Peptides against a protein of PDB entry 8PQO. Designs and how they scored, part 37

Target 1, 252 residues: chain A of PDB entry 8PQO
Amino acid sequence: VLLKEYRVILPVSVDEYQVGQLYSVAEASKNETGGGEGVEVLVNEPYEKDGEKGQYTHKIYHLQSKVPTFVRMLAPEGALNIHEKAWNAYPYCRTVITNEYMKEDFLIKIETWHKPDLGTQENVHKLEPEAWKHVEAVYIDIADRSQVLSKDYKAEEDPAKFKSIKTGRGPLGPNWKQELVNQKDCPYMCAYKLVTVKFKWWGLQNKVENFIHKQERRLFTNFHRQLFCWLDKWVDLTMDDIRRMEEETKRQ

## One batch from the design tools (peptide; aimed at target 1 F106 I110)

Design b1_p19_8_s3 (made by RFdiffusion4, then SolubleMPNN; from b1_p19_8, 9 letters changed)
Fold by OpenDDE base, seed 3:
Structure b1_p19_8_s3 (fold): chain B 252 residues (1-252), chain A 19 residues (1-19)
Amino acid sequence: as target 1 above (252 residues)
Amino acid sequence: MPLTPLANMMLNILLENYF
């Protein structure tokens, strides 16, 4: 098991981020080939647990059409079915990813707190001290080009080049986080993403767990760069606007 | 329903493991 807490600081408010995240997810999904094909929604309902209120979703991603034919033919039963269970109680979110074939030997859990701070809170997810000792805190700087793979880099998604017309935020220079503290009119937040990865196959555990974390970091980096650079597209939207957009998309 | 970025990441992980 490998745990890391990714801290993503953004020059947006927690409330703004809720809109921006949903917009950016929708937009990013449009840019991906294959769309929602092979996605089965088993559950989509409100939940309440221990004072946490939100939306629970259970989805199955059937990857049979997404992999090469030879992989499909050789894959064990259930190996190409990924279950995603998500509890969205913004500003808290939890996602659990499992695989039918690997069962208890595979787990990706992502727990996120969105806080109106600069990533200064320790153990925001309230882990036991012994567990927290093993968590690496990883800061993601969306303005740092060195954290972006060349193949992922787009100039139009570079926070170091982008300036929001609507808000005046950006471009984000090398010291943008320090400068943000002095900008009383610019909101900020941190997404604290505790990622738990378990891949319990002998000889492959460390390699795969580290690989998954590398991909998670890559995903978080690219996504939040997009989110910021798309600020002018979503900053004036309300949650009601997002809901309408989602409903319209479901009807197509 | 579109794939989430997380789902896309998972797909990439799977594909990269086979190629």
Scores: peptide ipSAE 0.028, ipTM 0.690, DockQ to the pose 0.245
OpenDDE base, seeds 1, 2, 4, 5: peptide ipSAE 0.028, 0.030, 0.024, 0.027; ipTM 0.686, 0.703, 0.639, 0.681; seeds 1, 2, 5 fail the geometry check

Design b1_p19_8_s4 (made by RFdiffusion4, then SolubleMPNN; from b1_p19_8, 11 letters changed)
Fold by OpenDDE base, seed 1:
Structure b1_p19_8_s4 (fold): chain B 252 residues (1-252), chain A 19 residues (1-19)
Amino acid sequence: as target 1 above (252 residues)
Amino acid sequence: MPLTPIAFSMLNLILENEF
């Protein structure tokens, strides 16, 4: 098991981020070829548990059409079915990813708190002290080009170049996080993403767990760069606007 | 249905790097 807490600081409010996240997800999904193909939604309902209220979703990702033919032919039954269970109680979210074949030997859990701070809270997910000692804190700087793979870099998605016309935010210089403290009119938040990866396979555990974390970091970096650079597209949208967009996307 | 940002992008990234 490998645990890391990714801390993503953004020059947006917690309330703004709720809209921006949903918008950016929808846009990213449209830009990806084959988005939605092989996705089965089993459950999509409100939930209430232990004082937490939100939306629960259970999805299956059928990967049979997404993998090469030889992989499909050799894959054990259930190996190409990925289950995603998500509890969205914004500003708290939890996602659990499992595989039918691997059962208890495979787990990806992503727990996110969105806080109106600069990533300074320790153990925001309230882990036991012994478990917390094994968590690496990883800061993601959306303005740092060195954290972006050359193949993922786009100039139009570079926070160090982008300036929001609607809000005046950006571009984000090398010291933007320090300067933010002095900018009374610029909101900020941190997304604390605790990622738990378990891959219990002899000889491959460390390799696969580290690989998954590398991909998660890449994903979080790219996604939040997009979210910020798309600020002028979503900052004036309401949650009702987002709901309409989601409904329209479901009909396509 | 809109994919949750985390799962679809993760799966695509995994598949892109493995194949």
Scores: peptide ipSAE 0.035, ipTM 0.734, DockQ to the pose 0.156
OpenDDE base, seeds 2, 3, 4, 5: peptide ipSAE 0.034, 0.035, 0.035, 0.034; ipTM 0.733, 0.735, 0.735, 0.734; seeds 3, 4, 5 fail the geometry check

## One batch from the design tools (peptide; aimed at target 1 T98 I110)

Design b1_p20_1 (made by RFdiffusion4)
Pose (drawn by RFdiffusion4):
Structure b1_p20_1 (pose): chain A 252 residues (1-252), chain P 20 residues (1-20)
Amino acid sequence: as target 1 above (252 residues)
Amino acid sequence: SANTERFFRMASIVLYYYYT
């Protein structure tokens, strides 16, 4: 099983990231016809354990209504049921994604620490030493065009071409992280996203784990580029504003 | 979205390798 820590250094604060990430998930999913239908909340409760106080959820995403009929007929029982178990104790969160048919043999786990630093901490997740020694640290720079697939590139989602009206942050150049250390004002943080991918069937562990990690890097990059370029849309929101928008979206 | 794509990718991997 392969583990990688994706470090996403951002010119926002940790407090700001919480609101921005919630807004961005909802906003990026605003054009998807077929969003919300098929989402099933099995469990939604508070939890507390040794310093980590938060909210636990167990949700199922039924994809039967979103795939062609032949895919629904051919799919082994439960293969189209995606389980997501989440522990949200921001600035720490853990999510575990499984498939009902694959049980625990296909697993994507993301454990994230959101810290007010420039991604300089080592083993921020406190792994056992030997296990930590086998974790590749992958840095995601949202200003670096070379880290974006050309088919994914959108000028309107390019931090190198965006300046915030409300904050004046951006555009981001190749030295934006260096100018952060030499700055006393603009906030910054790093999301330490430790990703574990497990695929135990058919001897395809390596191929699937690599494919999933490449897709996770692409998604983390595109998502956080979008998040920064949408600063003017969400930077003035509080958590109460986010919860209100959630309830609003709940009516339908 | 990132989540939707991940879910579809997981389901597609299982279907592809089950019939391969």

Design b1_p20_1_s1 (made by RFdiffusion4, then SolubleMPNN; from b1_p20_1, 12 letters changed)
Fold by OpenDDE base, seed 2:
Structure b1_p20_1_s1 (fold): chain B 252 residues (1-252), chain A 20 residues (1-20)
Amino acid sequence: as target 1 above (252 residues)
Amino acid sequence: SSLTELYKLMANLILEYYFS
């Protein structure tokens, strides 16, 4: 098991981020080939548990159409079915990813707290001290180009070049986080993403767990760069606007 | 959900790494 807490600081409020996240997810999905293909929604309902209220979703990703034929032919039953269970109680979110074939030997869990701070809280997920000492804290700086793979880099998605016309935020210079403290009118937040990866396979555990973390970090980095650079597209939208957009997308 | 689409992207990235 490998745990890392990714801390993503953004020059947006927690309330703004809720809209921006939903918008950016929808937009990113449109840019991916085969977006809705092979996705089965089993459950999508409100939940209430231990004082937490939100939306619960259970989805299955059928990867049979996304893998080469030889992989599909050799894959064990259930190996190409990925289950995603998500509890969305913003500003808290939990996602659990499992695979039918691997069962308890595979787990990706992502727990996110969105806080109106600069990533300074320790153990925001309230882990036991013994567990917390094994968590690596990883800061993602959306303005740092060195954290972006060359193949992922787009100038239009570079926070160091983008300036929001609607809000005046950006571009994000090398010291943008320190400067943000002095900008009373600019909101900020941190997304604390505790990622737990378990891949119990002899000889491959560390390789696969580290690989998954590398991909998660890459994903979080690119996503939040997009979220910020798309600020002018979503900052004036309401949650009702987002819901309408989601409904329109489901009809296509 | 926002995470669902991230997982789709993750799945694609994993597939790209292992099968391309």
Scores: peptide ipSAE 0.037, ipTM 0.725, DockQ to the pose 0.169
OpenDDE base, seeds 1, 3, 4, 5: peptide ipSAE 0.032, 0.032, 0.032, 0.033; ipTM 0.685, 0.683, 0.681, 0.695; seeds 1, 5 fail the geometry check

Design b1_p20_1_s2 (made by RFdiffusion4, then SolubleMPNN; from b1_p20_1, 14 letters changed)
Fold by OpenDDE base, seed 1:
Structure b1_p20_1_s2 (fold): chain B 252 residues (1-252), chain A 20 residues (1-20)
Amino acid sequence: as target 1 above (252 residues)
Amino acid sequence: SSLSDLYMTMANLILDYYFA
């Protein structure tokens, strides 16, 4: 088991981020051809548990169309079905990813707190002290080009070049986080993303767990760069606007 | 997208398991 807490600081409010995240997820899904193919929504309902209220979703991602034919032919039954269970009680979110074939030997858990701070809180997920000692805190800087792979880099998605017309935010210089403290009119938040990866196969555990973390870090970096650079597209939208867009997308 | 990266991750894991 490998745990890392990714801290993503953004020059947006917690309330703004709720809209921006939903918009950016929808936009990213449109940009990928076949992104909706092989996704089965089993459950999408409100939940209430232990004072937590939100939306629960259970999705199955069928990978059969996403892998080469020879992989499909060799894959054990259930190996190409990924279950995603998500509890969205914003500003808290939890996602659990499992695989039918690997059962308890595979787990990706992503727990996110969105806080109106600069990533300074320790153990925001309230882990036991012994567990917390083994968590690496990883800061993601969306303005740092060195954290972006050359193949993922787009100039239109570079926070160091982007200037929001609607909000006046950006571009983000090398010291943008330090300067943000002095900008009373610019909101800020941190997404604390505790990622737990379990891959219990002999000889592959460390390799796979580190690989998954590398992919998650890459994903979080690219996604939040997009979210910020798309600020002018979503900042004036309401949650009702987002819900309408989601309904329209489901009808297509 | 997050989904694409997950799919690619899983595909690579399957490939590494069967062909490594």
Scores: peptide ipSAE 0.033, ipTM 0.690, DockQ to the pose 0.576
OpenDDE base, seeds 2, 3, 4, 5: peptide ipSAE 0.038, 0.032, 0.031, 0.033; ipTM 0.719, 0.690, 0.686, 0.693; seeds 2, 3 fail the geometry check

Design b1_p20_1_s3 (made by RFdiffusion4, then SolubleMPNN; from b1_p20_1, 13 letters changed)
Fold by OpenDDE base, seed 1:
Structure b1_p20_1_s3 (fold): chain B 252 residues (1-252), chain A 20 residues (1-20)
Amino acid sequence: as target 1 above (252 residues)
Amino acid sequence: SYLSELYKTMANLILKYYFE
């Protein structure tokens, strides 16, 4: 098991981020080939547990059409079905990814707190001290080009070049986080993403767990760069606007 | 479910790594 807490600081408010995240997810989905194909929604309902209220979703990703024929033919039953269970109680969210074949031997858990701070809180997910000492804190700087793979880089998604017309935010210079503290009119937040990866297969555990973390970091970095650079597209949208957009996406 | 579409991307990346 490998745990890392990714801390993504953004020059947006927690309330703004709720809209921006949903918009950016929808927009990113449009850019992916085969969006929605092979996705089965089993459950989508409100939940209440231990004082936490939100929306619970259970989705199955059927990957049979996403793999070569020989892989599909050799894959054990259930190996190409990925289950995603999500508890969305913004500003808290928890997602659990499992596989039918691997059962307890495979787990990706992502727990996110969105806080109006600069990533200064320790153990925001309230882990036991013994567990917390094994968690690596990883700061993602959306303005740092060195954290972006060359193949992922797009100038139109570079926070160091982007200037928001509607809000005046950006571009983000090398010391933007330090300068943000002195800018009383600019909201800020941190997404604390505790990622737990378990891949219990002898000889491959460390390799796969590290690989998944590497991909998660890559996804978080690219996504939040997009989210910020798309600020002018979503900052004036309401949650109702987002819901309409989601409905339109479901029809495609 | 905010990250659902991102996980699709992750799954694709994993598949590319192991099978392509």
Scores: peptide ipSAE 0.049, ipTM 0.724, DockQ to the pose 0.187
OpenDDE base, seeds 2, 3, 4, 5: peptide ipSAE 0.045, 0.037, 0.030, 0.035; ipTM 0.720, 0.706, 0.657, 0.704

Design b1_p20_1_s4 (made by RFdiffusion4, then SolubleMPNN; from b1_p20_1, 14 letters changed)
Fold by OpenDDE base, seed 2:
Structure b1_p20_1_s4 (fold): chain B 252 residues (1-252), chain A 20 residues (1-20)
Amino acid sequence: as target 1 above (252 residues)
Amino acid sequence: SSLSELYKTIANLILEYYFS
């Protein structure tokens, strides 16, 4: 098991982020070919648990069409079905990813708290002290180009070049986080993403767990760079606007 | 899920790494 807490600081409010996240997910999905292919939604309902209120979703990603024929023929039953269970109680979110074949030997869990701070809280997910000692805190700086793979880099998604016309935020210089403290009119938040990865196969555990973390970090980095650089597209939208857009997308 | 599309990308990357 490998745990890391990714802390993503953004020059947006917690309330703004809720809109921006939903918008950016939808926008990123449009850029992917076959975005809805092989996705089955089993459950999508409100939930209440231990005082937490939100939306619960259970999705299955069927990967059969996404692998070579020989892999599909050799794959054990259930090996190409990925289950995603998500509890969205913003500003808290939890996602659990499992595989039918791997059962308890595979887990990706992402727990996110969105807080109106600069990533200074320790153990925001309230782990046991002994467990917390094994968590690596990883800061993602959306302005740092060195954290972006060359193949992922786009100038139009570079926070160091972008300036929001609507809000005046950006571009983000090397010391942008420190400068935020002195900018009373600029909101800020941190997304604390505790990522738990378990891949319990001998000889492959460390390799796969580290690989998954690498991909998660890559995705978080690129996503939040996009979210910020798309600020002018979503900052004036309301949650009702987002809901309408989602409904329109479902009808297509 | 707010991260569903990201996980699709993860799945694709995993498949690319191990099977392509």
Scores: peptide ipSAE 0.041, ipTM 0.728, DockQ to the pose 0.195
OpenDDE base, seeds 1, 3, 4, 5: peptide ipSAE 0.032, 0.033, 0.032, 0.033; ipTM 0.697, 0.701, 0.687, 0.702; seed 5 fails the geometry check

Design b1_p20_2 (made by RFdiffusion4)
Pose (drawn by RFdiffusion4):
Structure b1_p20_2 (pose): chain A 252 residues (1-252), chain P 20 residues (1-20)
Amino acid sequence: as target 1 above (252 residues)
Amino acid sequence: SSNTERYFRMAALVLKYYYS
């Protein structure tokens, strides 16, 4: 099983990231026809354990209505049921994604620490030493064009071409992280996203784990580029504003 | 979205390798 820590250094604060991430998930999913239908909340409760106080959820995403009929007929029982178990104690969160048919043999776990630093901490997740020694640290720079697939590139989602009206932050150059250390004002943070991918069937552990990690890096990059370029849309929101928009979207 | 793509990708991989 392969583990990688993706470090996403951002010119926002940790407080700002919480609102921005919630807004961005909802906004990026605003054009998807077929969003919200098929989402099933099995469990939604508070939890507390040794310093980590938060909210636990168990949700199922039924994909039967979103794939062709033949896919629904051919799919082994439960293969189209995606389980997501989430522990949200921001600035820490853990999510575990499984498939009902694959049980625990196909697993994607993301554990994230959101810290007010420039991604300089080592083993921020406090792994056992030997296990930590086998974790690759991968840095995601949202200003670096070379880290974006050409088919994914969109000028309107390029931090190198965006300046915030409300904050004046951006555009981001190759030295933006250096100018953060030399700066006393603009906030910054790093999301330490430790990703574990497990695929135990058919001897395809390596191929699937690598494919999933590549896709996770691409997604983390594109997502956080979008997040920064949308700074004017969400930077003035509070958490109460987010919860209100959630209840609003709940009516339908 | 990132989540939707991930879910579909998981389901597609199971179907692909089940019938391979």

Design b1_p20_2_s1 (made by RFdiffusion4, then SolubleMPNN; from b1_p20_2, 10 letters changed)
Fold by OpenDDE base, seed 1:
Formats: sequence, C-alpha cells, structure tokens
Structure b1_p20_2_s1 (fold): chain B 252 residues (1-252), chain A 20 residues (1-20)
Amino acid sequence: as target 1 above (252 residues)
Amino acid sequence: SPLSELYMLMANLILEYYFS
C-alpha cells in the first residue's frame, strides 16, 4: 500500500471550485477519445452516513472497447470492468476504484478535502498518527512548467501565460503563491487529495503502485491547469447551469 | 457525475502506458 497526499493550490474559492471542477471534468471528457463510452451508471442517489450528506454514485467502466482485440480475448472475466463508487459531499469527496477480477488485491481510494487555505494543514483526513507518518505530502504547482510532460503541454492551458478577463486573475508567476497571501481580493483554496493505492500481486506491488501515483499526479496537474485556464468559461455559471449542461449531455 | 469521468481519464492514462 502506498499513500500520498497531493495538495493542489488554486487562486479560486472553494465555492467557485465546485462549479469549475464539474465544468472542467465535462469539458476534459469531451476531448478524450471514447469519452463516456462503456460507462454504466448503476446507482445515483442521495446518501446520509455518519453525519455526511451527499450524492452517491456507482459506475462501471467497461474497458473492452478501449483495449486491443487480442487483449480483450485473453483478459480474464471481469478484468476489464472497473467499478467506481463515489461519495460526493462537497467540500468532501471520496472515490473508491476496484476491479472485478482483482477483487481485494486492487484498490485506488481518493479522498479530497477542499479548504480555503494554502495547503498548510496537516492530516486533514484525520488518519491515525502511525498511518499519517507514512504519507508523503506532494505539492502540485500549476504554474510550474517543469511538472508538466512535454506531450501534455499546451500554451492555451499554461497558467503562467493565462490572464482571466472576467476576474483579472493570472498570469501566475514563479512566486504566485507567496504573492497571493498579500492579495486580499483574490480567493484561494487547496484541494487535499489523499490517494491510497493497493496492488497485491507478488513482485509488482511497488512498480504498479508507484506507476498509478505517477499517473494520478499527472492527471491532477493537467486537470487543474485546465480548470484555471478555463476560468472565464465557468466562473459565471451556477450549479443549476451545470446541472442543465449535464442533462443536455445525457440526451446526446 | 462529472467527477467519475475524471477517473475514466485516469483509466485511459493507465491504458496508454501499457498499450502505447
């Protein structure tokens, strides 16, 4: 098991991020080949548990269409079905990813707190001290080009070049986080993303767990760069606007 | 719901590594 807490600092408020995240996920999904293909929604309902209230979703991602034919033919039953269970109680979210074939030998858990700070809180997910001491804290800087793979880099998604017309935020210089502390009119937040990865195949645990973390970091970096650079597209939207957009997308 | 699509992107990144 490998745990890392990714801390993504953004020059947006917690309330703004709720809209921006939903918009950016929808937009990013449209840009991916086969986005939404093979997704089965089993459950989408409100939940209440231990004082937490939110929306629960259970989805199956059928990857059969996304792998080569020979892989599909050789794959064990259930190996290409990924289950995603999500508890969305914004500003808290939990996602659990499992695979039918791997069962208990595979787990990705992502727990996120969105806080109006600069990533300075320790153990926001309230782990036991013994567990917390094994968690690596990883700061993601959306303005740092060195954290972006060349193949992922787009100039239109570079926070160091983007300036929001609607809000005046950006571009983000090398010291933007420190400067933000002195800018009383610019909101900020941190997404604390505790990622737990478990892969119990003998001899492959460390390799696969580290690989998954590397991909998660890459995903979080690129996604939040997009979210910021798309600020003018979503900052004036309401949650009702987002819900309408989601319903319209389902009808297509 | 859109949050789950983010994890489809994650799955695609994993698949890209193994099958590219």
Scores: peptide ipSAE 0.064, ipTM 0.744, DockQ to the pose 0.156
OpenDDE base, seeds 2, 3, 4, 5: peptide ipSAE 0.037, 0.033, 0.034, 0.062; ipTM 0.728, 0.703, 0.690, 0.743; seeds 3, 5 fail the geometry check

Design b1_p20_2_s2 (made by RFdiffusion4, then SolubleMPNN; from b1_p20_2, 12 letters changed)
Fold by OpenDDE base, seed 1:
Order: C-alpha cells, then sequence, then structure tokens
Structure b1_p20_2_s2 (fold): chain B 252 residues (1-252), chain A 20 residues (1-20)
C-alpha cells in the first residue's frame, strides 16, 4: 500500500471550485471519443452516513471497447470492468475504485478535502500518527510547465499564459502562490487529495503502486490546469445551471 | 479523457498480472 497526499493550490474559492469542477468534468467527458461509451450508472442517490450528507454514485466503466479484440477475448471475466463508487459531500469527497477480477488485491481510494488555505494544513484527513508518518505530501503547481508532459501540453490550457477576462486572475507567474497572500481580492484554496493505492502483485507491488500514483498526479495536474484556464466559461454559472447542463447531457 | 486512460492503464496492468 502506498499513500500520497497531493495538494493542489488554485486561485479560486472553495465555492467557485464546486462549480468549476463539475463543469470541467462534463467538458472533459464531451472531448472523449465515444462521450461516455461504456459507462454504466448503477446508482445515483442522496446518502446520509455518520453525519455526512451528500450524493452517492456507483458507476461501472466497461473497457471492452477500449482494448484490442484479441485482448478482450483473452481477458478473464471482470478484468475489464472498473467500479467507481463516489461519496460527494462537498467540500469533502471520497472515491473508491475497484476491479471485479482483482477483488481485494486492487484498490484506489481518493479522499479530498477542499480548504480555503494554501496547502499548509497537516493531516487534514485525520489519519493515525503511525499512518500519517508514511504519507508523502506532494505539491502540484499548475503554473509549472516542467510538471506537464510535452504530449499533454496545450498553450490554451497554460496557466502561465492565461488571463481571465471576467475575474482578472492570471497569468500565474513563478511566484504566484506567494503573491496570492498579498492579493486580498483574489480567493484561493487547496484541494488536499489523499490517494491510497493497493495493487497486490508478487515482487512488483511497489513498482505498480508508484506507477499508478504517477498517472494520478498527471491526471490531477492536467485537470486543474484546464479548470483554471476555463474559468471564464464557468465562473458565472450557478449550481442550478450545472444541474441543468447535466440533465441535458443525459438526454442526448 | 485522462480518467479513461487511467482506467485503461489499470486494466492493462491487471491483464499483465493475469498473463505473468
Amino acid sequence: as target 1 above (252 residues)
Amino acid sequence: SYKSELYKTIANLILDYYFA
């Protein structure tokens, strides 16, 4: 098992981020070939547990169409089905990713707190001290081009070049985080993403777990660069606007 | 999307495990 806490600082408020996240997820899904092909929504309902209230979703990603035919024919039953269970109680969210074939030998858990700070809180997820001492804190800087793979780089999604017309935020220079502290009119937040990866593979567990973390870091980096650079598209939207957009998308 | 690519990568790792 390998745990890392990714801290993503953004020049947006916690309330703004809720809208921006939902918008950016929806927009990213539209850009996918097949627009959600192979995604089955089993459950989408409100939940209440231990004082936490939110929306619970259970999705299955059927990857049979995303692999070559010969791979599909040789794959064991359930190997190409990824289950995603999510508890969205914003500003807290938990996602659990499992696979039917691997069962208890595979787990990705992503627990996120959104806080109105600059990523300075320690152990925001309240782990036991013995567990917390083994967690690496990883800061993601959305303005740092060196953290972006060349194949993922787009100039229109570069926070170091983008300037929001509606808010005046950006471009983000090398010291933008330090400058935020002095800009009383610019909101900021940190998404604290505790990622737990378990992949039981004899002799290769640590290598595979590290590889999955590398992919998660890549995903978080690119997603939040997009979220910021799309600020003018979503900053004036309400949660009701987002809900309407989601309903319209489900009807297509 | 990056999420779909991640899940595809995970599936490939699972398949590699199965055939190892």
Scores: peptide ipSAE 0.253, ipTM 0.847, DockQ to the pose 0.698
OpenDDE base, seeds 2, 3, 4, 5: peptide ipSAE 0.516, 0.471, 0.089, 0.502; ipTM 0.934, 0.926, 0.690, 0.932; seeds 2, 3, 5 fail the geometry check

Design b1_p20_2_s3 (made by RFdiffusion4, then SolubleMPNN; from b1_p20_2, 11 letters changed)
Fold by OpenDDE base, seed 1:
Structure b1_p20_2_s3 (fold): chain B 252 residues (1-252), chain A 20 residues (1-20)
Amino acid sequence: as target 1 above (252 residues)
Amino acid sequence: SYLSELYKTMAFLTLEYYFA
């Protein structure tokens, strides 16, 4: 098991981020080929547990059409079915990813707290001290080009070049986080993403767990660069606007 | 979702290790 807490600081408020995240997920999904194909939504309902209220979703991703024929032929039953269970109680979110074949030997858990700070809170997910001491805190700087792979880089998604017309935010210079503390009129937040990866397979555990973390870091970096650079597209939208857009998309 | 699509990719890559 490998745990890392990714801390993504953004010059947006917690309330703004809720809209921006939903918009950016929807927009990014349009750019992906075969979006929604092989996705089965089993559950989509409100939940209440231990004072936490939100939306629960259970999705199955059927990967049979997404893998080569030889992989399908060699894959054990259930190996190509990925289950995603998500609890969205913004500003807290939890996603659990499992596989039917691997069962308890495979887990990706992503727990996110969105806080109005600069990533300074320790153990925001309230882990036991023994567990917390093994968590690596990883700061993602959306303005740092060196954290972006060349193949992922787009100038229109570069926070160091982008300036929001609607809000005046950006471009983000090398010291933008330090300067943000002194800008009373600019909201800020941190997404604390605790990522737990378990892959119990002899000889491959560390390799696969580290690989998954590398991909998660890449995803979080690129996604939040997009989210910020798309600020003018979503900052004036309400949650009701987002819900209408989602309903319209479901009808297409 | 965008995140979910990447998870599919990661799952595929994980399976490649499993079957290699």
Scores: peptide ipSAE 0.038, ipTM 0.722, DockQ to the pose 0.483
OpenDDE base, seeds 2, 3, 4, 5: peptide ipSAE 0.039, 0.032, 0.025, 0.049; ipTM 0.722, 0.676, 0.635, 0.739; seeds 2, 5 fail the geometry check

Design b1_p20_2_s4 (made by RFdiffusion4, then SolubleMPNN; from b1_p20_2, 10 letters changed)
Fold by OpenDDE base, seed 5:
Structure b1_p20_2_s4 (fold): chain B 252 residues (1-252), chain A 20 residues (1-20)
Amino acid sequence: as target 1 above (252 residues)
Amino acid sequence: SYLSDLYKTMANLVLEYYFS
């Protein structure tokens, strides 16, 4: 088991982020190959548990069409079905990813708290001390080009170059996080993303767990660079606007 | 929910490494 807490600091408020995240997910998904093919929604309903109220979703990702034919032919039953269970209670979110074939031997859990701070809280997910001491805190700096793979880099999605016309935020210089403290009119937040990865296959545990973390970090980095650079596209949208956009997308 | 599309992208990245 490998745990890392990714801390993504952004020059937006927690309330703004709710809109920006939904917009950016929708926009980013349009650029992904395959669209909604192979996604089965089993459950999509409101939930309430221990004072937490939100939306619960259970989806199955059928990867048979996403892998080469020889993989489909050799894959054990259930190996290409990924289950995603998500509890969306913004500003808290939890996602659990499992595989039918691997059962208890595979787990990806992503728990996110969105806080109006600069990533300074320790153990925001309230782990036991023995577990917390094994968590690596990883700061993602959306302005740091060195954290972006060359193949992922786009100048139009570079926070170090972007200037928001609507808000005046950006570009983000090397010391942008320190400067936020002195900018009373610029909101800020941190997304604390605790990622738990378990892969129990002997000989492959460390390799696969580290690989998954590498991909998660890459995903979080690119996504939040986009979110910030798309600020002028979503900052004036309401949650009702987002809901309408979601309904329109479902009809396509 | 659109939030799950983010994790679909994650799955694609995993597939890219092992199967393409």
Scores: peptide ipSAE 0.045, ipTM 0.717, DockQ to the pose 0.162
OpenDDE base, seeds 1, 2, 3, 4: peptide ipSAE 0.044, 0.040, 0.040, 0.021; ipTM 0.717, 0.716, 0.714, 0.620; seeds 1, 3 fail the geometry check

